# Designs tried in a protein design run: peptides against a protein of PDB entry 6EJA. Part 24

Target 1, 276 residues: chain A of PDB entry 6EJA
Amino acid sequence: VEYMPANPVRIAFVLVVHGRASRQLQRMFKAIYHKDHFYYIHVDKRSNYLHRQVLQVSRQYSNVRVTPWRMATIWGGASLLSTYLQSMRDLLEMTDWPWDFFINLSAADYPIRTNDQLVAFLSRYRDMNFLKSHGRDNARFIRKQGLDRLFLECDAHMWRLGDRRIPEGIAVDGGSDWFLLNRRFVEYVTFSTDDLVTKMKQFYSYTLLPAESFFHTVLENSPHCDTMVDNNLRITNWNRKLGCKCQYKHIVDWCGCSPNDFKPQDFHRFQQTARP

## One batch from the design tools (peptide; aimed at target 1 R149 G175 W254)

Design b2_p15_4_s1 (made by RFdiffusion4, then SolubleMPNN; from b2_p15_4, 4 letters changed)
Fold by OpenDDE base, seed 2:
Order: C-alpha cells, then sequence, then structure tokens
Structure b2_p15_4_s1 (fold): chain B 276 residues (1-276), chain A 15 residues (1-15)
C-alpha cells in the first residue's frame, strides 16, 4: 500500500491508436482507467471503425475525449510527433481538465505500476520529467536512428532525402518514445518561442521516429534540464526477434524495430515496480 | 530476446 498524497497528481493519458485492435484497446483502457485522470484518444484517420468504437467509449465517460482532428500516421513518421504536440496544445487549452502529467500510451506499452503507485510516485516527484535514455553510445544512436538524415513524410511514406547535420550546440539524446512529462514542461514545449523549441520542432518535422528523441533533446537542452529522470516507468513487450526484421522498408527508407502488443497473460507485469 | 526492462531503440540501419 502506497501513502496517500495530500495533493494527488492527475494524469492526462494520450492514446494514439490505429487499426482494428478494439479488444486490445479495450483491455488497455480498462487497465489504466481511473475517474481522477483524463484520457485523450487520437484515432488514425484511416481507422474509421476504430474511431466509431472509441467515440462510443468517450460518450460513456466524462473524462474521455477523442481528438476532433485525425492524422494519417505511419510507422516512424514525423506526424506522430505532430500528433503529440497537437494533443498537448489541446490538453492545455482544456481548462476543465486540470491535469498535472502527460503520459502517452499504446497497446504495446504499459505503465509498470498500479494507479496508486503511479500517482503516489508522480505526486512525490511532480516537478520531474521522466524520459528513458538509450544509455549507449550517442554517436551510434544518431546513426541508427537516422538523425543525421533528412526525411520527408509524404504519401504514407518516409522518404530519405539526404544527409543533414545536427544543429550546432544541441546535445541530442533519445531512447524510449514513452514518457511522462509534467505540465510545466509541456507548456514550455507548446508555447515557448525560444530558439531551442523553434529549431527542434523544425528539425524533427523531418525526422524519422521523432518521438524517441525530440522530448529528450528539448528537455536536456532547455532551462528545465535539471528535471530529467532517466526512467519512463514502462514495461515494453520488446522482442527483437519478432520486431526487428526491417518490416517497414515499404513505408520508410530505413530499417527499424517495433515492440509487440501485450497479451492478456502479460498483464501481471503491470503490477511490477521499477526503481526510480 | 531482450528483457522487458531494456530500453527500446527502434532505429535500425540503412536499407
Amino acid sequence: as target 1 above (276 residues)
Amino acid sequence: DESYYEVPITGGELP
């Protein structure tokens, strides 16, 4: 049993979903739903059936909303970052949703703590941001991620246009594209007009897998850099044997991996705790 | 097989 915080944090969960995995989405939703949190769901523009189903769910809960806008996203596409950024803006403009943390989720990744544990933890560290870094050679990371390559998302494809340089003076970092960001940092990312945010938004609009690096890089180079915690409190069903077969070559001019979806038998892991 | 606790890096290689 975790202690009950005096002022428990409230979480805005952003779900980016696609396809027809309605049952899986339902399972995840049931696992993470709490009346004190908020759920903002983006459904891929092409997933109309799923959209209808999600709309039905949103009508049943006052703290569940669906994005009125929908993007056609592809694996590794820059549009995923756009989706998050727009969602952040929307959530900041929702004055009736006083959330303290932004958490993104998919069917392939779950928080590793119970709601009570998560709330207690985040309430204790409400001024921190949780981003898990790759923890390896940064140069290798840049190469593997193609950060030194220019990509253009067009016609449901990530086109590699050529080489590019990392902006001078920027320390690039990245890792997991699952993060827990406090409202203050989200406000900074959303509304700041400083050179860092402006340049990084531009840079990452031509970046493959932007969510794995954008927030890390912005945070570490920002005035908020001291708020970074190298942990995202996630369990990822990561199996390279299954997920790393360059299966996306038809979509992107790069090879990559994807985590696997969780199965019902994997839900026991949701109760496992990670050390901060 | 990678551990569930390993940091996922989805980046790969040039085709």
Scores: peptide ipSAE 0.037, ipTM 0.678, DockQ to the pose 0.610
OpenDDE base, seeds 1, 3, 4, 5: peptide ipSAE 0.032, 0.032, 0.038, 0.035; ipTM 0.671, 0.667, 0.641, 0.665; seed 4 fails the geometry check

Design b2_p15_4_s2 (made by RFdiffusion4, then SolubleMPNN; from b2_p15_4, 7 letters changed)
Fold by OpenDDE base, seed 1:
Structure b2_p15_4_s2 (fold): chain B 276 residues (1-276), chain A 15 residues (1-15)
Amino acid sequence: as target 1 above (276 residues)
Amino acid sequence: DESFWEVPITGGPLP
């Protein structure tokens, strides 16, 4: 008998979608949809067809909304963080949506647990934040991510302008840009006026792949640092041989990796209950 | 294979 929590958490799923991924989005949506959760969808400004499709879905479900604003986002762009931050603010202002956790999803990521298991788990650990770190040499991470480099998003490109210093007294961390954040921490990130949040928002507005590091860094340097859990409870295919070919060099003055589609030979991995 | 589940360092300098 699965333990049913007395006060189950409700999740705000934030989807940032673009391109012609209507079928994939539909499949993902069907897989994650539940009446007790909330779904907030941002469609890239350039993806008008997808936007129309998503709007139609949102009209069919009371717990599905589409952002009234739309950004033109690029891979690795600082605007992705802006999208998340604005979405967080919007969700906090939606008084009729009492969500407890913020979860971002891509079409390539799936929770490793069923909805019931996820809800049970998060209900037990509702005061925790789940961010997966790189788990390697931090100096190497900084260099490889270009955190010591200044980037400017302009004309659908991330321009590398030069070198910069990591703010003094800040312990930088990062890893996966897929996370599970509790409402309390989201409130802190959204409304705090302390030096940490203010400086980090400024710093990361000129950062490549900001979502892979911003929330980690803010959390670990904040009064909420003890709520950090090094796990994002997701299955993602990170076959580097396929996904790390510097395929974004035309968009950003840096190289990067993308998650890959799962193949039939990967089926056995879905049977695992947790990441090793 | 643990490497499959490891969070990669996504970024890297241009060649």
Scores: peptide ipSAE 0.055, ipTM 0.703, DockQ to the pose 0.549
OpenDDE base, seeds 2, 3, 4, 5: peptide ipSAE 0.023, 0.026, 0.020, 0.022; ipTM 0.578, 0.651, 0.597, 0.616; seeds 4, 5 fail the geometry check

Design b2_p15_4_s3 (made by RFdiffusion4, then SolubleMPNN; from b2_p15_4, 7 letters changed)
Fold by OpenDDE base, seed 2:
Structure b2_p15_4_s3 (fold): chain B 276 residues (1-276), chain A 15 residues (1-15)
Amino acid sequence: as target 1 above (276 residues)
Amino acid sequence: DVSYWEVPITGGDLP
């Protein structure tokens, strides 16, 4: 029996889904569903079949809602960040959903720990934000991510328009676009009018893969910087040889990488990452 | 190192 916290955190799961993988989504949803949490699902504007399926699910559960707005997102598109930011605002405006943490998920995600374990952990660290950094040379990261390049999302493409400078005085960071953010920080990102948030929102609206860097950068440069934990509680099957082959050039004017699906042979990696 | 989810991570490279 795991330790049950006296005041367990409640989680807002934001699911950004696309395509036709309804069965996969259903399996994932069943795996993560709990009556005490909240589920806010965005379905890509182009995925009408999936949208209909998700709507059906939302009608069955009071703590499941579907975004009334839908964006057409592309890999690496700035619109993904917009999706998260809008969902955050929506969730904060839902006064009947007292969530404590924001967790983003895709249809391909799957929990490897129990809900009780997750809740216990987050309840213990309820004041922290969980973002995984790249762990590399930051200058190299900036170059490879194209953060010093200006991009425009238009016509389902990320157009590279030219070079740009990173705002002075900002320590840029990034890594995984999968994170766990506490409500306080989400409130800050959503409602703050300070120069940091304002400038970063503008900056990242023209950024490739903005979700991989926006929240890291904002957090680390904010008054909440001391709440950062360099761990997003995720296991990623990263193999550059397999995942980095410029497979997204048809979508973005850049070379991109993506993680690989886990295979049985990758089980050893789970064991390594599961170790404290 | 505590992990709870299996997720893909994306990244960029120069063309």
Scores: peptide ipSAE 0.080, ipTM 0.715, DockQ to the pose 0.250
OpenDDE base, seeds 1, 3, 4, 5: peptide ipSAE 0.028, 0.026, 0.031, 0.031; ipTM 0.654, 0.613, 0.638, 0.650; seed 4 fails the geometry check

Design b2_p15_4_s4 (made by RFdiffusion4, then SolubleMPNN; from b2_p15_4, 6 letters changed)
Fold by OpenDDE base, seed 5:
Structure b2_p15_4_s4 (fold): chain B 276 residues (1-276), chain A 15 residues (1-15)
Amino acid sequence: as target 1 above (276 residues)
Amino acid sequence: SESFEEVPITGGPLP
């Protein structure tokens, strides 16, 4: 009998979707949908057909909404962070959605645990934030991520403009761009006017793949630093042989890896993942 | 701690 918490957490799932992944999205949605959670979906500005489909879904479920604003995002683009930050603000302003955790999802990752297990776990650790770190040499991470480089998103391209310095006194960290953040930390990121949040928002507006590092860095340098858990409770379909071939050089002035979308055949992996 | 098969998405500068 899975222990049902007395006060179960409610989750705001943020989905950033694009392209022709309608079937994948539908599968993902069906897998993660629960009446007690909330779903906020951003559809890329260029994906009009997908947008129409998602709108139809949102009309069928009271706990599903679509962003009224839409951004054109590119792989590695700084605009992805803007999308998350704006979504966080929107969700905090939705007083009728009492969510406790913010979770972003894509077709490239899947929750390791069942809904009940996830809720039970998060209810036990409701004051924690779950961010997976790279777990390697930090200097190497900075170099590979290009955090010491200045990027500008313009004309659907991430232009490398030059070198930059990491702000003094800031411990930079990062890893997965998939995270589980509690409402309190999201409120801090959204509304804080302290130097940390202000400077990091500015810094990461010129950063490649900002979502992989922004929240880690802000959290670890914030008054909430003791709430970090080095786990995002996800399985990501990484295939380095396929995903790390500098395939996005036409979009960004950098080489990077990309996870692969999960296929139905990959679902067996979800059952084999060890519990933290 | 669950070992996640997550690798940083960045590979390095353009050759």
Scores: peptide ipSAE 0.026, ipTM 0.623, DockQ to the pose 0.415
OpenDDE base, seeds 1, 2, 3, 4: peptide ipSAE 0.025, 0.025, 0.023, 0.022; ipTM 0.641, 0.627, 0.611, 0.588; seeds 2, 3, 4 fail the geometry check

Design b2_p15_5 (made by RFdiffusion4)
Pose (drawn by RFdiffusion4):
Parts: structure tokens; sequence; C-alpha cells
Structure b2_p15_5 (pose): chain A 276 residues (1-276), chain P 15 residues (1-15)
């Protein structure tokens, strides 16, 4: 990631944010901002204070826009995938924004390498998609995810409605819902009317935690399957002893886990050279 | 299906 690219990638950052931490969001935005990238910010419908603060930012910079539509993106809600898919369509239709990669971030994310290094890395691998699979037993994954369950999002709640079959003829996969997708794959997901994309959009409209498997499943079974890199370029601070307390039991008909917050003792982890 | 037994999420099953 040391070289200087002659044709650097321009990145569309989609920020899906909620809560009250506007100053922290502004600090992270400062760290990732470059005049040649684009920023499309979705603020949870329930976070009006944060939205007003985000509007000030979008009014200041030409390469920053806010989604005019806003969803209540509850934990594990089917609406998160809807949010990504609509943002991808919006971004593809913005012809004045010639972006090459799609990167999703939350208000709790932070870069651990400089923009120069990120651009250099992605410029070399601009035809790849970066998704992290669970890599372990797939039947266990399907069960723990509830992918063989039918869910419905209404009234800001995920209702478990019954069982369903995993469709035949495709491999189902999943893992992290943080990823980097290139423009060609995003176009395929958005505009393709083939049997895979159409049926997976339907299947995932009624799925818990849809973003943790929809893009994996579509990519692995699509004509772009040979572009997958099993690495999302993220460090996620999972600690199952603390983060799996079924804490979302009142929002979803299921038990879930979330990553822990980093502390000072974790700084050495950001310096690992094992994987990008 | 008991979520207290069978509940969980995607990426965490890789840990």
Amino acid sequence: as target 1 above (276 residues)
Amino acid sequence: VDPYVDGGTGEVEGY
C-alpha cells in the first residue's frame, strides 16, 4: 500500500448512522474525508438531532449528500438491506459521482489506516469484492442466524412468523455485514433481473440480519463469484462473553450479539500485519 | 426453536 497509483479509485462512503454522537461522527468524517471521494449519509428516522447536525455537513461540502428518505433501522431489521439497496440505486443514478467502490460505515467505525493507503490498496484490486464469511459449519450458521425462519418487520419490530425452506440450487453463505463492493457488482445487484437476484431480493425482504448474508449469497452464486475476497478489511471487536446477552430481545424475536467497544489496551491490534 | 439456544448472528460464529 506504499505505491502511488496513476488511476486512483474514488470511493462512495455510505454512512448509516443513529444516536446522539454527532461530534464523534464529525471526527471520524474528518479522518476519512477526501475531496475526490463521495459521502452519502443515512440518518435513522428516529435520530432527528443527529440529522440536523449531518445537514450542516452536507451543506458545507459538494461531495456530501444525505438520503432524503430515512428508515428506522432497528437491530437485525430487514430494513437495513432495504437501506443499502436503495442507497446503491441512488448512487448509481448520480452520474456526477464517478465512484468505483461502495464502503459502508457506521458512527462507531473508525479508520485504522490512512486514506492514501486505502486508495492504493483498492486501486490495485479494483475488480475484487471484499466480504468476510463465517468460514465454519454452514448448517450451524443458518440455524444461529435464523435464516430458515420467516421474519416480518413492522412497528419497529422483527416478528418471527414461522419456518421456511432454504431454496434449492444455490449455496447460502454469510458473515459480516461490513464490506467493500465494487461498482460492477453493485450494478449487477441493482439492475439485474435474472433468477438469482430477483428471488434473493424477495427471500431477504423477510429475513433477520439480511445484510449478513444477502450479498454473500448473491455474489457466490452470480457471474461475479470469482471476484470474492474472503476478507472485509475490518477488525470487529467481538467478545462473546460480554456481547451475547440477548440484549435485543425486545426489538427482535431472536437473540443477538454485538461487538464491544475498543479500549486503550487494544491499540496494538490496529498494527497487525497479518491481513489487510 | 428456542433463541436462547439457537439464537446468534453471522460473523460471531467465526469466533

Design b2_p15_5_s1 (made by RFdiffusion4, then SolubleMPNN; from b2_p15_5 with Y4E T9V V12I)
Fold by OpenDDE base, seed 4:
Structure b2_p15_5_s1 (fold): chain B 276 residues (1-276), chain A 15 residues (1-15)
Amino acid sequence: as target 1 above (276 residues)
Amino acid sequence: VDPEVDGGVGEIEGY
């Protein structure tokens, strides 16, 4: 019997989708949809067909909305962070959507728990933020992530412009670009005018794969640092043999790893995998 | 056992 919280958290799921994977998206959506949660979907500016399909879905569900703005995002692009930040602002401005947690999802990453389990868990730990760290040498992480490099997103490419320094006094961290953030922290990130948030937004606007590090770094250096949990409650389909190729070299002046999208055959893993 | 969630980029020869 799963714990039923008296005041269950409501989740704002943010989906950033692109391409023509409409069937996959539909499958994922059905898998994660619940009437008590909210779904905010950003469709890449270039994915018009998908956009039309998503709009159709959004019209069928009152708790599903599509971003009125659309960005042309690229893998590893700084614009992805912008997408998240703007979506966070939008969600905070949606007074009719009383969400408690922000969760981003893709076909490559799923919550490892059922809805009931997830809600129960987050309801118990509603004051916490769940970000999974890289779990390795931080210096190596910085190097591999190119955090000490300056990137510019321009013309659908991440251009490496040169070297840069990590801001003084900032402890950089990162790992998974999939996170669970409570509303309070999202509010902080969105509206804070302190030096940390301001500098980090600037810093990460020139960062490769910013979502893998921005929220970690901001959180850990913020007054909310004690709310961090090194767990994103996700199962990610990692196959480094397949995912760790310079497959995006044409897009970014860097080589990177990416998780693989889940296939129906992979769904059985959701029930078998639990994080301590 | 925690699933691997550490992606990102890697430095490869030539970069």
Scores: peptide ipSAE 0.027, ipTM 0.590, DockQ to the pose 0.131
OpenDDE base, seeds 1, 2, 3, 5: peptide ipSAE 0.022, 0.021, 0.024, 0.024; ipTM 0.596, 0.595, 0.599, 0.618; seeds 3, 5 fail the geometry check

Design b2_p15_5_s2 (made by RFdiffusion4, then SolubleMPNN; from b2_p15_5, 4 letters changed)
Fold by OpenDDE base, seed 4:
Structure b2_p15_5_s2 (fold): chain B 276 residues (1-276), chain A 15 residues (1-15)
Amino acid sequence: as target 1 above (276 residues)
Amino acid sequence: VDPEVDGGVGEIEGF
């Protein structure tokens, strides 16, 4: 018997999708869909077919919306963070969607819990934010992520312009670009005018893979720092042999790893994988 | 270490 919270949290799932993987998206959507949650889907500006498909889906569900704006995002692009930030703002402005948590998902990333388990867990820890850190040498992480490098997203490419310094007094952290953020923290990120948020938004606008570090860094340096949980409550299909081949070298002046999409055969792992 | 957080980017020699 699963614990049923008296005041269950409602989740805003933000999906950033691109390409022609409509079937995969449909499968993922069906896997995560629940009537009590909200789904806000951004379709890459270049993915018109997918956009049409997603629009069709959104018309069938009152709790599914598609971003009226669309960005042309690239792997590792700073615009991905912009997409999340704008989505957060939109979601906060949707007064008819009383969500408690923000969760981003892709076809390569699934919650490790059933809906009931996830809701129960988040309802218990509704004041916490779940960000998975790299769990290694931070200096190495900075170097690996290129955080000490200045990047410019232009012409569908992340151009490495040169070196930069980490802002003074900021403890940089990061890891997974998949996170579970409570509404309070999202509000802070969205509306705060303090130096931290302002500087970090500026800093990460020139950052490669900003979503892997922005929220971590902001959270850990913010008044909300004590709400961090080093766990993102999800599993990602990682195959380093497939995902770590500098496959995006043509897009970014950096090499990186990417997760692989889940296949139907991979779904059995959802029941086998658990995080403390 | 969770491989999910070991991803990201890396610098390759000559890159």
Scores: peptide ipSAE 0.026, ipTM 0.582, DockQ to the pose 0.175
OpenDDE base, seeds 1, 2, 3, 5: peptide ipSAE 0.021, 0.029, 0.021, 0.019; ipTM 0.610, 0.587, 0.584, 0.591; seed 2 fails the geometry check

Design b2_p15_5_s3 (made by RFdiffusion4, then SolubleMPNN; from b2_p15_5, 5 letters changed)
Fold by OpenDDE base, seed 2:
Structure b2_p15_5_s3 (fold): chain B 276 residues (1-276), chain A 15 residues (1-15)
Amino acid sequence: as target 1 above (276 residues)
Amino acid sequence: FDPEVDGGVGEIEGF
């Protein structure tokens, strides 16, 4: 018998999907679906086939919705942050979906824990935010991420325009773009008009891979800074040998790494890492 | 200019 919390948290899963990976999406959805959670799916504007498939799924489940708006997102694009921010606003405006945590997912990662374990854990730490930091020299991170460079997303390309300064007084941090955020912090990010949120939204609208740093930076410089936990409870299929080949130079004026899709032979890792 | 390759923190992330 597993421990069940008296007031279990409910999770809003935000899925950002693209391409024709219907099978992968179905597999992931099956693995993470639970009647007590909510699923909000954004399909890339260019992925019409996938969009039709996702719509079919959403009609079968009352707790699954598809974004009525669709963005064309590219690897490393600033528009990805816009996608998350808009989805957060949408979810906050859905009064019939009383979610407690925001969790983003892609086909490249899975939650480590079972649903019961995840719910129990988050219910215990419902006031915390889970963001995984890079765990290395921050100056090096800034350089390698190109945070000191100005980028413009235009015509499905991230153009490097020149150098820029990190705003004074801001402690920049980042790492994984997979996070678990509590509703309170999401409300802050979405509705705050303070100088921090305003400046960071502006700053990161010209940033490469903004989701890897925006939420970290905002959280650590905000009144909510004491709620950060350096963990995101994920299994991500990282293979630097395969994923760090400057494969996106045709899209981005930068060289970055990307996670790899999970294959059937990788699934044994889920079982091995499933622990309390 | 050839930028350094990075972007994304990954391995098994969790407790």
Scores: peptide ipSAE 0.018, ipTM 0.528, DockQ to the pose 0.282
OpenDDE base, seeds 1, 3, 4, 5: peptide ipSAE 0.017, 0.020, 0.017, 0.022; ipTM 0.531, 0.556, 0.538, 0.549; seeds 1, 3, 4, 5 fail the geometry check

Design b2_p15_5_s4 (made by RFdiffusion4, then SolubleMPNN; from b2_p15_5, 4 letters changed)
Fold by OpenDDE base, seed 3:
Structure b2_p15_5_s4 (fold): chain B 276 residues (1-276), chain A 15 residues (1-15)
Amino acid sequence: as target 1 above (276 residues)
Amino acid sequence: FDPEVDGGTGEIEGF
């Protein structure tokens, strides 16, 4: 029996989904659904079939909503960060949804802990933010992420325009684009007008794979830097062999990797990683 | 917690 705190945290799950992965999405949704949490789902503008499916789900649950706006997102696109930022604003404006944590998910995600375990853990550490860093040479990370390159998202393509420099005085970090952020930090990112947030929003609007670095960088350079925990408390089906083959050259003037969707045969990995 | 996480997708430099 897992301990349940007296004041359990409530989670806003933001699902950013695309394509036709309705079946996998349904499985993932059922695995993470709980009546005490909130689910805000963005469906790619081009994924009308999936949108219809998601709308059907949202009508069945009072704590499930679909974004009224839809972006056409591409792999590595700066618009993904815009999607998260807009969803954060929306969620903060939903006064009837008293969430404590923001968690982003895709169809390629799956929980490695039970809801009770997750809630108990986050309730104990409700003042912390969970972002997993790359844990490698930061200079190499910058180069390989293309953070020192300027990109423009236009016509469903990420155009590499040239070189750029990292802003002075900013410690850039990143890693996983899967994060668990407390409401306080989300409020800061959403509403702060300080130089850090303003400059980083501008900088990352021309960044490839911005979600893998934006929140890390903002957090670590902010007054909230002491709240960072180097862990995202989840499993991602990361298969480098399959995901790292420049498969998105037609979309992005860059080569990169992507995680793979979970398959039933991957379940054994969940058990192996589901340890304290 | 020791989840299997991605270390970032930008592991291949641009061409």
Scores: peptide ipSAE 0.024, ipTM 0.567, DockQ to the pose 0.112
OpenDDE base, seeds 1, 2, 4, 5: peptide ipSAE 0.014, 0.025, 0.022, 0.021; ipTM 0.531, 0.575, 0.561, 0.560; seeds 1, 2, 4 fail the geometry check

Design b2_p15_6 (made by RFdiffusion4)
Pose (drawn by RFdiffusion4):
Structure b2_p15_6 (pose): chain A 276 residues (1-276), chain P 15 residues (1-15)
Amino acid sequence: as target 1 above (276 residues)
Amino acid sequence: EWEELEADPHHPFDD
């Protein structure tokens, strides 16, 4: 990531944010901002204070826009995938924004490498997609995710309605819902009317945590399957002993886990050279 | 099923 690219990638950051931490969001935005990238910010419908603060930012910079539509993106809700898919369509239709990669971030994410290094890395691998699979037993993954269960999002709640079959003829996969996707794959997902994309959009409209498997499943079974890199370029601070308390039991008909917050003792983890 | 889910909640990755 040391070299200087002659044709650097321009990145579309999609920030899906909620809550009250506007100053922290502004600090992270400062760290990732470059005049040649683009920022498209979705603020949860329920977070009006944060939205007003985000509007000030978008009014200041030409390469920053806010989604005019806003969803109540509850934990594990089917609406998160709807949010990503609509943001991808919007971004592809913005012809004045010639972006090469799609990167999703939350208000709790932070960069651990400089923008120069990120651009250099992605410029070398511009035809790749970066998704992290669970890599373990797939039947256990399907069960733990509830992918063989039917869910419906209404009234800001995920209702479990019954069982369903895993469709035949495709491999189902999943893992992290944080990823980096290139423009070519995003176009395929958005505009393709082939059997795979159409049916997966329907299947995942009624799926818990859809973003943790929709893009994996579509990519692995699509003509772009040979572009997958099993690495999302993220460090996620999972600590099961603390983060799996079924804490979302009142929002979804299921038990879930979330990553822990980093502390000072974790700083050495951001310096690992094992994987990008 | 709820006891199994509480004992082993959803997590996208296993150790």

Design b2_p15_6_s1 (made by RFdiffusion4, then SolubleMPNN; from b2_p15_6, 7 letters changed)
Fold by OpenDDE base, seed 3:
Structure b2_p15_6_s1 (fold): chain B 276 residues (1-276), chain A 15 residues (1-15)
Amino acid sequence: as target 1 above (276 residues)
Amino acid sequence: EEEEERADPYNPFEE
């Protein structure tokens, strides 16, 4: 028996999709779609066929929209953070979509809860933000992430320009780039003019894999720091055997892993995975 | 044991 909230939260799902993931997207969309939620889909600028397909879906559902702007994102690119920040602004400006939580997804991610469970959980913890930290040596994290390095995204490449210093007085953190953020924190990130948000936006505009660290760092150094929960309530199809071959070295002056899309055979893990 | 749920980046030139 699941808790039935009196005032259930409504979720804005932001889907960032690219390439040939049409079937995966359809599966994910079917799995997460609910009439009470909102779906805002960004399709990579280079993925025109996928864009056309997504547009067809958006025309069938009133609670599904496609970003009118499209970015050409690369693995590890700073533009991914820009995509999220712009989508957040758009969603806040959509007065006809009263969402309470922001959840980002790709074809490689699935919520670990049923809709009812997710809504019940978030309704109970509506004042919290869910970001999963790396949980290891932070100094090592900084070094491996290249946070002490300056990167420039230009001409579909992440150029490593040199060394830089982490801003003084900032506690840097990070981990998963998949998160659940409440509207209040999204408003803060979007509209705050304080030194923290301003400096971090600038800092992370020259950062590799910025989404893995930006929101963590901003949250933990903000007046909202007490709202952090070290959990993102989802599963990602990480397969290091397939995704950790430094396959993007030609476009990024760094190496790392990429998640794999879920296959139908992987869906059984939803029942087996338990997170606190 | 458990794989990290992140990109787990590294410097390919200095490491």
Scores: peptide ipSAE 0.230, ipTM 0.792, DockQ to the pose 0.200
OpenDDE base, seeds 1, 2, 4, 5: peptide ipSAE 0.019, 0.034, 0.017, 0.085; ipTM 0.553, 0.590, 0.558, 0.697; seeds 2, 4 fail the geometry check

Design b2_p15_6_s2 (made by RFdiffusion4, then SolubleMPNN; from b2_p15_6, 6 letters changed)
Fold by OpenDDE base, seed 1:
Structure b2_p15_6_s2 (fold): chain B 276 residues (1-276), chain A 15 residues (1-15)
Amino acid sequence: as target 1 above (276 residues)
Amino acid sequence: EEEEERADPYAPFED
């Protein structure tokens, strides 16, 4: 018998979507939809067809909303972090949506637990934040991430301008850009005016793939550092052979990998993957 | 012009 919490957590799922693959989005939405959760969807400014489709969905469900603002996001772009931060602010201002956790999702990264299991788990650990670290040498991570490099997002491109220093006294960490953050930490990130949050927001506005490191770094250097859990409770459809070919050189002055969207035939892997 | 579908960023590396 699964544990049923007396006060189950409610989740704000944030989806940052682009392109024209409405069918994939529909499959994902069906897989994650629950009446007790909330769904806030940002559609890339350039994806008008998808935006229309998502708007139709939002009109059918009271717990689904679409961002009234839209950004043009690129692979590796600093604007992706801006999208998350603005979404967090919006969600905190939605007083009619009493969410407890912020979770970002894509079609390439699914929760490895059922809704009931996820809710039960998060309800037990509602004071924790779940961020998966790289699990490698930190110096190597910094180099591979390009954290010691200055990037500028301009004209739909991430320009590498030169070298920069990691701020002294800051313990940099990162890994997956898929995270589960509790409301309290989201409030801190959104409204704190301390030097840490202020400096990190500035630093990461010139960072490649900022979401893979920003929240980790802020959390671990914050008064909330003891809430860190090195797990993001999800499975990624990772295929290095297909996803690591510097396919974004036309967008970013760097190389990177990308997971693949799950296909129906890939769902069998959920049964084979160990769940935390 | 609408953007084509692309995968999410993950695991960057230098040239």
Scores: peptide ipSAE 0.024, ipTM 0.592, DockQ to the pose 0.135
OpenDDE base, seeds 2, 3, 4, 5: peptide ipSAE 0.019, 0.025, 0.022, 0.018; ipTM 0.561, 0.594, 0.570, 0.560; seed 3 fails the geometry check

